Peptides against a protein of PDB entry 5TUV. Designs and how they scored, part 69

Target 1, 107 residues: chain A of PDB entry 5TUV
Amino acid sequence: KEVIDRLRYLKAEIEDLELKERELDQQKLWLQQSIKNVMDDSINNRFSYVTHEDICNCFNGDTLLAIQAPSGTQLEVPIPEMGQNGQKKYQINLKSHSGPIHVLLIN
Target 2, 107 residues: chain B of PDB entry 5TUV
Amino acid sequence: AQECQNLEVERQRRLERIKQKQSQLQELILQQIAFKNLVQRNRHAEQQASRPPPPNSVIHLPFIIVNTSKKTVIDCSISNDKFEYLFNFDNTFEIHDDIEVLKRMGM

## One batch from the design tools (peptide; made by RFdiffusion4, then SolubleMPNN)

Design b2_p15_4_s3 (from b2_p15_4, 5 letters changed)
Fold by OpenDDE base, seed 5:
Structure b2_p15_4_s3 (fold): chain B 107 residues (1-107), chain C 107 residues (1-107), chain A 15 residues (1-15)
Amino acid sequence: as target 1 above (107 residues)
Amino acid sequence: as target 2 above (107 residues)
Amino acid sequence: MISSETSEPISFTLE
């Protein structure tokens, strides 16, 4: 009896949670689309940039690579492994499909 | 009894997912705000300067920033079409996306 | 932030 009541309650709560989760999923989808639309706007696109100064102010003391690549560019960072000389290899792999990749050296 | 326990686990799992999705949604909202602020800043700056920034002084979105020690040796292999890049580092590095950079900029 | 010291391979698409 008590177990049955608990089961009924849990099932009802889970149903409510399912509705909430679907709502959040929908909101996320629409927001993502909104962001894309804003970024793709001709005026916004023209002004969608940061300066070298902006980047330098965010980081200090290190060599900085700014990699500008089109949307859809695939980035991969493999697990560091020992190279032939016994040194760990740290790698970044980039693959673009819609345009060239531009790399800037800062600092 | 076991069914009740199973549903309790499921309920908790859903609650955690919802919490995570709520956080992600908030993050997206902040991203959109940051982007709009960036655009507004740049528009205002160009209006004051009465000219666009020099071409090589800006980094267009989307981009990533790679930071590493100044002592790090970086090797880069580029495809003929510049659509594929392979970076090799002899030391550790960090990657930061444009969203994080905008946050650091206070956008 | 993504560190080169990954415990698992990292792969993502720039948006």
Scores: peptide ipSAE 0.441, ipTM 0.896, DockQ to the pose 0.952
Fold by OpenDDE base, seed 2:
Structure b2_p15_4_s3 (fold): chain B 107 residues (1-107), chain C 107 residues (1-107), chain A 15 residues (1-15)
Amino acid sequence: as target 1 above (107 residues)
Amino acid sequence: as target 2 above (107 residues)
Amino acid sequence: MISSETSEPISFTLE
């Protein structure tokens, strides 16, 4: 039966896809760990920064805030709500647990 | 058969998920490359300048960039320990992570 | 890129 053959084919293909997906998951995990290792290296960490010029070259004509915070810092952007004066309130909430947050005004 | 249709849907779902994971993996690879290039650039620059940059002239990873109109009024409330920040904007803003910045820098 | 114009609250951890 054609349907039976199709079912067999699909089941076999799905099994192969499951293997492929697991392979990709493992590769992702490995690469994530590799990135962490590279970033946590003392020498690399010392040089892991961008300059004001770098930021300005990426963004033009706006007010730019650079917020440096330790890994694990939580960032929240609530839904804009109407303020008392009828204006929408736009907010960013930051909470760090492992260290201070630094804010730089770029321009 | 219904089973055949179900498996075909599942097959397509898995294929799409695998495609997404492949893309995410490629993105991670680019992140690692960008970071290594950044470190190399900074090491070379400091070597040529024979000094590190001033502390307040650079933004250390990890960071985010907030850009908004120059007309936007920004208010910031900071906790005593600088672990919590509340930013209030009277207009819209955008948030960009360090990964995107490195991409824009061509790293 | 995250916009302030969100239909749902956005919350994530800085990595």
Scores: peptide ipSAE 0.439, ipTM 0.895, DockQ to the pose 0.948
Fold by OpenDDE base, seed 4:
Structure b2_p15_4_s3 (fold): chain B 107 residues (1-107), chain C 107 residues (1-107), chain A 15 residues (1-15)
Amino acid sequence: as target 1 above (107 residues)
Amino acid sequence: as target 2 above (107 residues)
Amino acid sequence: MISSETSEPISFTLE
Protein backbone atom coordinates (compact mmCIF):
# COMPACT_ATOMS: atom_id res chain seq x y z
CA LYS B 1 0.00 0.00 0.00
CA GLU B 2 2.76 2.38 0.88
CA VAL B 3 4.65 1.47 -2.27
CA ILE B 4 1.56 1.95 -4.39
CA ASP B 5 0.91 5.33 -2.83
CA ARG B 6 4.51 6.34 -3.41
CA LEU B 7 4.29 5.28 -7.03
CA ARG B 8 1.16 7.34 -7.52
CA TYR B 9 2.81 10.33 -5.94
CA LEU B 10 5.95 10.03 -8.04
CA LYS B 11 4.05 9.59 -11.28
CA ALA B 12 1.92 12.62 -10.55
CA GLU B 13 4.96 14.69 -9.66
CA ILE B 14 6.80 13.64 -12.81
CA GLU B 15 3.79 14.66 -14.85
CA ASP B 16 3.81 18.07 -13.20
CA LEU B 17 7.53 18.38 -13.84
CA GLU B 18 6.99 17.62 -17.51
CA LEU B 19 4.53 20.48 -17.70
CA LYS B 20 6.94 22.76 -15.90
CA GLU B 21 9.76 21.88 -18.27
CA ARG B 22 7.60 22.61 -21.30
CA GLU B 23 6.65 25.92 -19.77
CA LEU B 24 10.30 26.81 -19.32
CA ASP B 25 11.07 25.78 -22.88
CA GLN B 26 8.39 28.10 -24.19
CA GLN B 27 9.58 30.93 -21.99
CA LYS B 28 13.10 30.47 -23.30
CA LEU B 29 11.95 30.63 -26.89
CA TRP B 30 9.90 33.71 -26.19
CA LEU B 31 12.73 35.46 -24.42
CA GLN B 32 15.22 34.59 -27.13
CA GLN B 33 12.94 36.11 -29.72
CA SER B 34 12.38 39.12 -27.50
CA ILE B 35 16.10 39.68 -27.14
CA LYS B 36 16.55 39.43 -30.88
CA ASN B 37 13.79 41.93 -31.50
CA VAL B 38 15.21 44.35 -28.97
CA MET B 39 18.69 44.14 -30.42
CA ASP B 40 17.45 44.49 -33.98
CA ASP B 41 15.49 47.61 -33.18
CA SER B 42 16.94 50.53 -35.09
CA ILE B 43 17.25 52.80 -32.08
CA ASN B 44 18.70 50.12 -29.86
CA ASN B 45 21.11 49.08 -32.57
CA ARG B 46 22.35 52.64 -32.83
CA PHE B 47 23.29 52.63 -29.16
CA SER B 48 24.47 49.04 -28.83
CA TYR B 49 28.13 49.74 -28.15
CA VAL B 50 30.74 49.85 -25.44
CA THR B 51 33.65 52.25 -25.13
CA HIS B 52 37.35 51.65 -24.86
CA GLU B 53 37.07 52.80 -21.28
CA ASP B 54 34.43 50.18 -20.60
CA ILE B 55 36.72 47.46 -21.86
CA CYS B 56 39.77 48.76 -20.05
CA ASN B 57 37.83 48.76 -16.81
CA CYS B 58 36.95 45.12 -17.31
CA PHE B 59 40.49 43.90 -17.98
CA ASN B 60 43.85 44.77 -16.53
CA GLY B 61 47.43 44.32 -17.59
CA ASP B 62 46.93 42.44 -20.83
CA THR B 63 46.91 43.26 -24.49
CA LEU B 64 43.32 43.40 -25.64
CA LEU B 65 41.87 42.87 -29.07
CA ALA B 66 38.33 43.95 -29.66
CA ILE B 67 36.86 42.11 -32.60
CA GLN B 68 33.56 43.38 -33.87
CA ALA B 69 31.91 41.19 -36.46
CA PRO B 70 28.40 40.83 -37.79
CA SER B 71 26.00 38.29 -36.43
CA GLY B 72 26.54 34.92 -37.97
CA THR B 73 30.30 35.21 -38.01
CA GLN B 74 31.89 31.85 -37.31
CA LEU B 75 34.68 31.66 -34.76
CA GLU B 76 37.01 28.71 -34.36
CA VAL B 77 39.76 28.00 -31.87
CA PRO B 78 41.70 24.91 -32.85
CA ILE B 79 43.69 22.74 -30.51
CA PRO B 80 47.14 24.23 -30.11
CA GLU B 81 49.65 22.51 -32.34
CA MET B 82 53.41 22.49 -32.34
CA GLY B 83 54.99 24.79 -34.86
CA GLN B 84 57.99 24.06 -37.01
CA ASN B 85 60.21 25.87 -34.55
CA GLY B 86 58.84 23.87 -31.66
CA GLN B 87 56.57 26.66 -30.51
CA LYS B 88 52.91 26.01 -29.92
CA LYS B 89 50.54 27.73 -32.27
CA TYR B 90 47.52 29.41 -30.80
CA GLN B 91 44.96 30.50 -33.34
CA ILE B 92 41.61 32.13 -33.86
CA ASN B 93 39.81 31.66 -37.14
CA LEU B 94 36.99 33.97 -38.12
CA LYS B 95 34.70 33.70 -41.09
CA SER B 96 32.17 36.39 -41.83
CA HIS B 97 29.47 36.07 -44.43
CA SER B 98 27.53 39.29 -44.14
CA GLY B 99 29.97 42.07 -43.53
CA PRO B 100 33.39 43.27 -42.53
CA ILE B 101 35.23 42.38 -39.38
CA HIS B 102 36.63 45.27 -37.39
CA VAL B 103 39.60 44.81 -35.11
CA LEU B 104 40.70 47.29 -32.47
CA LEU B 105 43.78 47.11 -30.32
CA ILE B 106 43.12 48.16 -26.76
CA ASN B 107 45.82 48.69 -24.12
CA ALA C 1 10.17 -1.15 -4.95
CA GLN C 2 12.41 -1.22 -7.98
CA GLU C 3 9.87 0.75 -9.98
CA CYS C 4 9.67 3.25 -7.18
CA GLN C 5 13.43 3.66 -7.21
CA ASN C 6 13.45 4.10 -10.97
CA LEU C 7 10.84 6.82 -10.77
CA GLU C 8 12.72 8.55 -8.00
CA VAL C 9 15.81 8.60 -10.19
CA GLU C 10 13.74 9.97 -13.05
CA ARG C 11 12.23 12.61 -10.79
CA GLN C 12 15.65 13.73 -9.68
CA ARG C 13 16.86 13.83 -13.27
CA ARG C 14 13.95 16.04 -14.26
CA LEU C 15 14.38 18.30 -11.26
CA GLU C 16 18.01 18.85 -12.14
CA ARG C 17 17.16 19.58 -15.76
CA ILE C 18 14.48 22.05 -14.72
CA LYS C 19 16.92 23.72 -12.37
CA GLN C 20 19.38 24.11 -15.22
CA LYS C 21 16.72 25.54 -17.50
CA GLN C 22 15.61 27.97 -14.82
CA SER C 23 19.18 29.15 -14.44
CA GLN C 24 19.59 29.56 -18.18
CA LEU C 25 16.36 31.50 -18.37
CA GLN C 26 17.52 33.81 -15.62
CA GLU C 27 20.74 34.40 -17.53
CA LEU C 28 18.78 35.37 -20.62
CA ILE C 29 16.71 37.79 -18.59
CA LEU C 30 19.84 39.36 -17.19
CA GLN C 31 21.31 39.61 -20.68
CA GLN C 32 18.28 41.49 -21.91
CA ILE C 33 18.34 43.79 -18.92
CA ALA C 34 22.04 44.43 -19.37
CA PHE C 35 21.55 45.30 -23.01
CA LYS C 36 18.68 47.64 -22.26
CA ASN C 37 20.73 49.32 -19.57
CA LEU C 38 23.61 49.73 -22.00
CA VAL C 39 21.38 51.35 -24.58
CA GLN C 40 19.86 53.63 -21.98
CA ARG C 41 23.28 54.67 -20.74
CA ASN C 42 24.53 55.45 -24.20
CA ARG C 43 21.40 57.33 -25.20
CA HIS C 44 21.63 59.48 -22.12
CA ALA C 45 25.34 60.08 -22.59
CA GLU C 46 24.91 61.16 -26.19
CA GLN C 47 22.03 63.42 -25.25
CA GLN C 48 24.18 65.12 -22.66
CA ALA C 49 27.07 65.46 -25.07
CA SER C 50 24.76 66.48 -27.90
CA ARG C 51 26.77 64.28 -30.24
CA PRO C 52 27.67 60.66 -30.84
CA PRO C 53 31.07 59.35 -29.84
CA PRO C 54 33.81 59.13 -32.44
CA PRO C 55 33.38 55.97 -34.51
CA ASN C 56 36.75 54.51 -33.57
CA SER C 57 36.18 55.06 -29.87
CA VAL C 58 33.39 52.54 -29.52
CA ILE C 59 32.90 48.85 -30.12
CA HIS C 60 29.57 47.86 -31.55
CA LEU C 61 27.83 44.65 -30.62
CA PRO C 62 28.29 41.84 -31.31
CA PHE C 63 31.95 41.64 -30.40
CA ILE C 64 34.49 39.55 -28.60
CA ILE C 65 37.45 40.55 -26.49
CA VAL C 66 40.69 38.64 -26.78
CA ASN C 67 43.13 39.18 -23.97
CA THR C 68 46.69 37.94 -23.89
CA SER C 69 50.00 38.82 -22.32
CA LYS C 70 51.65 42.02 -23.43
CA LYS C 71 54.55 39.85 -24.50
CA THR C 72 52.42 37.85 -26.88
CA VAL C 73 53.11 38.37 -30.55
CA ILE C 74 49.95 38.58 -32.56
CA ASP C 75 49.75 38.09 -36.30
CA CYS C 76 46.64 38.67 -38.36
CA SER C 77 46.06 37.34 -41.85
CA ILE C 78 43.14 38.24 -44.04
CA SER C 79 41.87 36.02 -46.83
CA ASN C 80 41.52 37.18 -50.39
CA ASP C 81 37.78 37.49 -50.03
CA LYS C 82 38.38 39.60 -46.92
CA PHE C 83 35.78 37.66 -45.01
CA GLU C 84 38.17 35.25 -43.35
CA TYR C 85 40.59 36.26 -40.63
CA LEU C 86 43.34 34.21 -39.08
CA PHE C 87 44.93 35.33 -35.84
CA ASN C 88 48.13 33.69 -34.71
CA PHE C 89 49.42 34.00 -31.17
CA ASP C 90 52.74 32.80 -29.87
CA ASN C 91 51.23 32.38 -26.41
CA THR C 92 47.97 31.60 -24.69
CA PHE C 93 44.93 33.85 -24.89
CA GLU C 94 41.41 34.17 -23.57
CA ILE C 95 38.21 35.07 -25.39
CA HIS C 96 35.35 36.89 -23.73
CA ASP C 97 32.02 37.55 -25.40
CA ASP C 98 30.06 40.77 -25.20
CA ILE C 99 27.65 39.27 -22.69
CA GLU C 100 30.45 38.65 -20.24
CA VAL C 101 31.78 42.14 -20.81
CA LEU C 102 28.40 43.66 -20.04
CA LYS C 103 28.32 41.64 -16.84
CA ARG C 104 31.73 42.90 -15.85
CA MET C 105 30.58 46.42 -16.59
CA GLY C 106 27.77 45.98 -14.12
CA MET C 107 25.03 46.57 -16.66
CA MET A 1 35.43 32.76 -21.17
CA ILE A 2 37.22 30.61 -23.72
CA SER A 3 40.82 29.62 -23.24
CA SER A 4 43.28 28.85 -25.98
CA GLU A 5 44.25 25.81 -23.96
CA THR A 6 41.49 23.63 -25.28
CA SER A 7 41.37 19.89 -25.29
CA GLU A 8 38.92 20.00 -28.16
CA PRO A 9 38.47 22.48 -30.96
CA ILE A 10 35.98 25.21 -30.21
CA SER A 11 33.56 26.52 -32.78
CA PHE A 12 30.72 28.94 -32.27
CA THR A 13 28.80 31.68 -34.02
CA LEU A 14 28.59 35.28 -32.96
CA GLU A 15 25.01 36.24 -32.30
Scores: peptide ipSAE 0.432, ipTM 0.896, DockQ to the pose 0.944
Fold by OpenDDE base, seed 1:
Structure b2_p15_4_s3 (fold): chain B 107 residues (1-107), chain C 107 residues (1-107), chain A 15 residues (1-15)
Amino acid sequence: as target 1 above (107 residues)
Amino acid sequence: as target 2 above (107 residues)
Amino acid sequence: MISSETSEPISFTLE
């Protein structure tokens, strides 16, 4: 009896958890769409930027590159490999499909 | 008893997924709030200055920040279509996305 | 934060 009751309880709880998970999935989809709509708004897009001062306040003491690229740009960081000259290579690969990439030296 | 154990495992798995989804949802909410705060800040700043910032003084979203030692030599190669970039570093670097930057800014 | 010292290649899309 106790085992049967426990089984019934667990099955009911799992069903409730399934409903909760579906609710969260739906909420995530709505929020993601909301974020896209907000960022794509013409007024918001106009003011969607940070300044050199903003970046400098976030980082200290190093060389800083700001790379602005269109949404959808692909970024790759390969495993560092030894170059032909024996120097270890550190790389960033960027591929844009919709517009130009802009690079600014901040510091 | 074995069936109870199997359902307990499934229950725990679902609870963990729900917890992760709740955390991800909260992160998205914070991202949206940070973006709205950024837009509001910039809008007010430009109103007070009565002009937009100089074009080379701001970084538009989306962007990434690359930081490396001041001694690091950086080389940039651009493809013929000008949409593909290859950055070469002679030393280690770090990449930070715009979301992280907004967090560091306190947005 | 992404480090250049990766054990596996990193690939993602800017959004």
Scores: peptide ipSAE 0.436, ipTM 0.897, DockQ to the pose 0.937

Design b2_p15_4_s4 (from b2_p15_4 with S1M H6R D15Q)
Fold by OpenDDE base, seed 4:
Structure b2_p15_4_s4 (fold): chain B 107 residues (1-107), chain C 107 residues (1-107), chain A 15 residues (1-15)
Amino acid sequence: as target 1 above (107 residues)
Amino acid sequence: as target 2 above (107 residues)
Amino acid sequence: MISSERDEPISFSLQ
């Protein structure tokens, strides 16, 4: 009785959890679409920026590059490898397909 | 029984996935809120100033911030159409996306 | 945050 009851309970709970997981998946999809719509709105797009001051307040003491690129721009960071001079090469590769990339040096 | 144990493991697995999905959903909600707050801030600021900021004084989304030492030498190779960029660093760097920046800004 | 010090290459698209 006890084992059977526990099995029944667990199976019922798992079924409920499956429903909950599907609900969350759907909510995620809707929210992602909502975010896209909000960002693509003409008014929101016009005001979708940060200032140099904003960036400087977020980071201290280093060289800061701000790289603005269109949505969908591909970014690659390879594993650092040794160069011919014995110096490690650290790289960032960017490829845009829809527009130019802009780079700003932030003090 | 072994069957009960198997179902309990499965239940726990599903609970963990649900927890992760709930966390990811919350993150997306916060991203949308942060973006909306950014837009509102900028709209209000421009209304008060009665003009938009200078073009080169702001960084439009989407963007990334590259953080590296002041001593780091940075070389950049750019395609003729500015659609492809290759950055070479002689030292380590960090990349921060716009979402993280908005979080640091308290948006 | 993405570090240059990593065990695997990373690639992603800006959103």
Scores: peptide ipSAE 0.453, ipTM 0.902, DockQ to the pose 0.947
Fold by OpenDDE base, seed 5:
Structure b2_p15_4_s4 (fold): chain B 107 residues (1-107), chain C 107 residues (1-107), chain A 15 residues (1-15)
Amino acid sequence: as target 1 above (107 residues)
Amino acid sequence: as target 2 above (107 residues)
Amino acid sequence: MISSERDEPISFSLQ
């Protein structure tokens, strides 16, 4: 009797959780679309930038590369593996489909 | 009994997913706020200066920042046929997305 | 933050 009641309770709770999860998924989708719309706005796009000073204030003591690329640019970071010369390979792969990639040395 | 245990495990899994989705939603909200603050900052700055920033002084979104030791040797190769940029580093590096940078900027 | 020291490869698109 207790097991049957527990099963019924758990099934009902899981159903409620499914509804909550779907609600969150919908909210995420709408928020993502909202962000896209805000970023794609012509005025906002004109002002969607950071300065060299901004970057320098965020980091210190290292070489800094700023890589600006179009939305949708694919970025890949493979697991570092031993190269033919016995040195580990640290690599970044970028594929741009819709425009140029700009690389700036900050420091 | 076994079915009850299975449903309890599923319930806990769903609760954890919901928690994660709630956190992700909060991050998206913060991203949108940060972006709006960035745009507002830049608009105000340009109004005060009565001019746009110099073309090479800004980094447009979306972007990433790569930081590595000043001793790191960086090789970049570009494949025009694949619109691919290949960066090779002889040492470790870190990648920071524009969202993280905006957070560090206090946006 | 994404470190070059990875247990799994990273692949994503800029947004």
Scores: peptide ipSAE 0.453, ipTM 0.901, DockQ to the pose 0.943
Fold by OpenDDE base, seed 2:
Structure b2_p15_4_s4 (fold): chain B 107 residues (1-107), chain C 107 residues (1-107), chain A 15 residues (1-15)
Amino acid sequence: as target 1 above (107 residues)
Amino acid sequence: as target 2 above (107 residues)
Amino acid sequence: MISSERDEPISFSLQ
C-alpha cells in the first residue's frame, strides 16, 4: 500500500512538473520574441549602442576590439592548433550573411 | 521499490531542468531591462547634447568585445565578398558578448 | 566569456 501510494504520488507530481516545464518553455519563447521586437523597434534600434567609454570602463589593461556584425553572424572559435611555424593559432572566424562586419579598436 | 526510485530520480531531473529554465528566464528578463535602460540612457544623452554621436564613436548592437594583451599581434583577413573575417592572434584572447557588457555597465 | 583556450570548438550565432 505504501509503495503503491508513493508511486501514484510521484507519477502525479511528474505530470505537474511536465506542465510547469511546458509553461516555462512557452514563457521563454514569448520573452525571446519580446526582446526581438523591442530591439527591432526603429527608435530602440537607433539608440542601441554603447560608446568607447562604456567599453573602456568595463575592461582595463588590455587591447580591446569591438566587432559589430548583424544578428545571425556565425562566429567560430576553433581549438588553438599549431601553425606551420609551430606557433599556436588563436583564431576567430566570422561569417556574416546579412550585412557588413565593422571592427573598432577601442583601447 | 525500484520503480519508486526511478521515478524519484526522474522527478529530481525535472526539478533541476525547471530550475535551470527559471534561471534562464530571469536572465532574459534582465537582458530586456538592460537594453531598455541603454536605450533610455542614450536617448537622454543625445537630447542633452542636441546631436547624435559621431558614427564611428559608437558600437551598435549586436557586437562582441575581444580583449587581449597589448602585446598581442592581431591580423584580420577579409574575404572577397567582405562578409567573412578571419582574425589571427599570436596570443590568447577573450570574447565577451554585448549582454555581458551591458551587465558590466550596470544597465 | 569565451576563452581562446578551448578544449572544444565553439560555433554560435550572434544574437
Scores: peptide ipSAE 0.449, ipTM 0.899, DockQ to the pose 0.938
Fold by OpenDDE base, seed 1:
Order: C-alpha cells, then sequence, then structure tokens
Structure b2_p15_4_s4 (fold): chain B 107 residues (1-107), chain C 107 residues (1-107), chain A 15 residues (1-15)
C-alpha cells in the first residue's frame, strides 16, 4: 500500500513538473521574441549605444577595442598556437554577412 | 521500491532543469530591463545636449569589448568590404559582450 | 568574459 501510494504520488508530481517545464519553455520563447522586437524598434535602435566614458568606467588600465558588428556576425577565438617564430598566436576572427564591422580604440 | 527510486531520480532531474530554466528566464528579463534603461538614459542625455553624440564617440549594439595589456601589439587584417576581420595579438586578451558591459554599467 | 587562454576554440554569433 505504501509503495503503491508513493508511486501514484510521484507519477502525479512528475506530470505537474512536465507541465511547468513546458510553460517555462514557452515563456522563454516569448521573452526572446519580445527582446528582439524591442531592440529592432526604430526608436530604440537609434538610442542603443554606449559611450567611451561608459566603457572606460567598466575597464581600467588596459588597451580597449570596441568592435561593433551586425547581429549574426560570427566570432571565433582559436586555441593559441605556436607561430613560425615560436611565439604563441592569439587571434580573433570575425565574419559578417549582413553589414560592415566597425572598430574603435578606447583610450 | 526500485521503481519509486527511479521516479525520484527523474523527479529530481526535472526539478533541477526547472530551476535552471527559471534562472535563464530571469537573466533575459534583466537584459531587457537593462536595454530599456540604456535607451531611456541616452534619450534623456541627447535631449539635454540638444544634439546626438558624434558618430565615432559611441558604440552601437551589438558589440564586444576586447581588453589587453597596454604593451600588447595588435595587428588587424580587414577585407575590402569590411565584412571580415582578423586580429592578431602578441599576448593574452579578454572578450566581454555587450550584456556584461550593461551589467557593469549598472543598467 | 572569454579568455584567450583556452583549451577549446570558441565559435559564436553576436546577438
Amino acid sequence: as target 1 above (107 residues)
Amino acid sequence: as target 2 above (107 residues)
Amino acid sequence: MISSERDEPISFSLQ
């Protein structure tokens, strides 16, 4: 009796958890679409930027490159490999398919 | 008894997934709030200045920030259409996305 | 934060 009752309880709870998980999945999709819509709005897009001051306040003591690229731009950071001169090569590869990439040096 | 144990393991797995999904949903909400706050800040600032900022003084979303030592030598190869970039560094670097920057800004 | 010191390559798209 106890085992049977526990089984029934667990099965019912798992069913409820399945419903909850599906609800969260749906909420995530709707929120992602909402964010996209907000960012793609013409007025919001006009004001979707940060300043040099903003960046300098977030980072200190280093050389800073700001790289602006269109959504969907592919970024690759390979494992550092030894170059022909025996020095490790540290690289960033960027490829855009929808627009130009812009680079700013922040001092 | 063994069937109960199997269902309890499944129950626990589902609970953990739900917790993770709830956390991810909260992050998306915070991202949307941060973006809206950024837009509001910039609109207010431009109203006070009675003009938009100079084009090269701001970084439009989406973007990344690369930081490295002041001593790091950076080489950049660019395609004619500026759609493809290759950065070479003689030392280590860090990459930060726009979401992280907005968090550091307190948006 | 993504470090240049990695044991595996990173590939992702900007959003």
Scores: peptide ipSAE 0.451, ipTM 0.902, DockQ to the pose 0.936

Design b2_p15_5_s1 (from b2_p15_5, 8 letters changed)
Fold by OpenDDE base, seed 5:
Structure b2_p15_5_s1 (fold): chain B 107 residues (1-107), chain C 107 residues (1-107), chain A 15 residues (1-15)
Amino acid sequence: as target 1 above (107 residues)
Amino acid sequence: as target 2 above (107 residues)
Amino acid sequence: EIHIYNPDKIRLTIS
């Protein structure tokens, strides 16, 4: 009896959790769409930028590549394997499908 | 008894997922707030200056930042259409998205 | 386009 009651209780709780999880999933989708809409707004888009100073202030003393790329641009960072000369390969591969990539080298 | 244990594991698993999703939602909310603050900052700055910033002085969203040591040598191969970039580094690097940059900026 | 502020740090090859 106790086991059966425990089973019923657990199943009911899991069902409630499933509902909660679905609610969160929907909220996520809604919020993501909201963010997209805000960013795509013509006025907001005009002012959606950071300055060189902004970037420099975030990373002290580093050499910085600021890479502006269209949404959906693919970024690959291979595992740093040994190269032909025994040097580890540190690479970044970028592939855009909707427009050119713009790169700024800072510091 | 074994079924009870299985359901308890499942319950805990779902609870953890819900917690993670709640955190992700909070992150998205912060992203939206940060973006709106960025736009407001830039609008105000341009109003004060009575001019937009020079075209090459800003980085438009979306972007990523690659930071590395000042000693790092960077080789870059670019496709003719500028849709594909291959970066080679002789040392390690870090990648940061625009969201993280906005956070560091205090947006 | 690429704007180089520290050209000593990067080598570019256009393929």
Scores: peptide ipSAE 0.069, ipTM 0.875, DockQ to the pose 0.559
Fold by OpenDDE base, seed 2:
Structure b2_p15_5_s1 (fold): chain B 107 residues (1-107), chain C 107 residues (1-107), chain A 15 residues (1-15)
Amino acid sequence: as target 1 above (107 residues)
Amino acid sequence: as target 2 above (107 residues)
Amino acid sequence: EIHIYNPDKIRLTIS
């Protein structure tokens, strides 16, 4: 029957798609590792920075906090809720485990 | 048949996931390219200047940018080891990662 | 270490 043929076709296609998805997953892992290796390279690491000018050119009319934190630093932004004084809490919590956090305030 | 319909739904679901993963891979590739371009730019700039930039004039990756109004008051509590930071804002803010900054820089 | 360009908008507490 046509239905039986359709079922067989769909099952075969899904199997092919499953293989494709696994391929993409592996490619992602490889690429992520590649990026890490590139960034960890001593020469690249030496030049892996942006300037104040770079940041200012990306944003205008605002106050900018540049927070340099080691990889793996935990960042928490709680949902704004009313505080004790009735003011909404706009908060950022940072916790580093591998090094100190460096902050630059611009404008 | 109901079974055909179920498989077609599954097929479509997998196709969408694959499409999303392909897009994510493209983004990772662009990230790597942007980083390499950043490094190249900085190397060239330092060669032209015949010196590295002052240590406190640059933001080393990885970093985040917090963008808020110039009217916003920021309270910061810092741990003794500088591994933990608590920022309190009296108004809303936006957070941008270094990847987005590099995009805005045109890297 | 913190570099503050607009200190009037920042209150720092070392805990």
Scores: peptide ipSAE 0.079, ipTM 0.875, DockQ to the pose 0.520
Fold by OpenDDE base, seed 3:
Structure b2_p15_5_s1 (fold): chain B 107 residues (1-107), chain C 107 residues (1-107), chain A 15 residues (1-15)
Amino acid sequence: as target 1 above (107 residues)
Amino acid sequence: as target 2 above (107 residues)
Amino acid sequence: EIHIYNPDKIRLTIS
């Protein structure tokens, strides 16, 4: 009796939570589209950049590579494995499908 | 009883997903704000300078930042069309996306 | 295009 009531309660709550989750999914979709529209705007795109100084102010003491690549560029970082010389391989693989990749050594 | 327990687990799982999605929405909003602030900053700066920055002095979005030790040796293999890059490091590195950079910039 | 400010630490290979 109590178990049956608990089951009904839980099922109803799960249904409500499912509705809430779908609402959030839709909101995310709309927000993502909004961001895309803002970034794709010609004026915004023209001014969508950071400077070398901006990057240097964000990071200290390291060699910094800035890699500019089109949206959708695939980035792969394999799990480090031992190489033939016994040293771990630290790698980054980049593959673009929309345009060339540009690399800047900041410092 | 066992069915109740199963549903309670499911309820908790859904609650956690909802919480995560709410947080993700907030992050997206902040990303959009940061981008708009970046654009506004750059527009104002160029107006004051009465000229755009040199093309090689800025990093256009989207981009990533790779930072590593000053002692790290980097080997980069590039395809002829510059669509594919292979980076080899003799030591560890960190990757940061443009979103994180904008956050660090205070946008 | 690659701009190198510290060339001693980067080796480039064009395939």
Scores: peptide ipSAE 0.077, ipTM 0.876, DockQ to the pose 0.545
Fold by OpenDDE base, seed 1:
Structure b2_p15_5_s1 (fold): chain B 107 residues (1-107), chain C 107 residues (1-107), chain A 15 residues (1-15)
Amino acid sequence: as target 1 above (107 residues)
Amino acid sequence: as target 2 above (107 residues)
Amino acid sequence: EIHIYNPDKIRLTIS
């Protein structure tokens, strides 16, 4: 009797949780689309930038490269391999398909 | 009963997924707010200056920041169309996305 | 997100 009651309770709760998950999934999709629309707006796009000062204030004591690339650009950091000179190679590979990549040395 | 135990495990799994999804939604909301704040800041700044910033003084979204030691030697190979970049470092580096930068900026 | 260079291969898509 107690087991049967517990089973019924758990099944009902799981059903409610399934509905909640679907609600959250829907909200995520709509929010993602909203963000895309906001960022793709011509006026917002015009002002979607940060300054050198902004970057410098975020980081201290390092050499900073700013790499601006179109959405969808592929970034690959391969496993360090030993070069022919015996030194490890630390690399970043960038591949864009929709536009040029722009690089700035900040400091 | 075994069936009760199985359902309890499933219930807990779903609860954890819901929690994770809620956190992800909150993060997306914060990203959208940060972006809107950035746009507003830049619009105001350009109004005060009565001109847009110089082209090479700002970094347009989307972007990434690469930081490394000031002693790190960086080599870069670029394709003719600037669609492909190969960076070589003689030491380790860190990569930060624009979302992280906006967070550090307090947007 | 913050990505620190490590021995593992990292593949990202800029968005």
Scores: peptide ipSAE 0.099, ipTM 0.877, DockQ to the pose 0.041

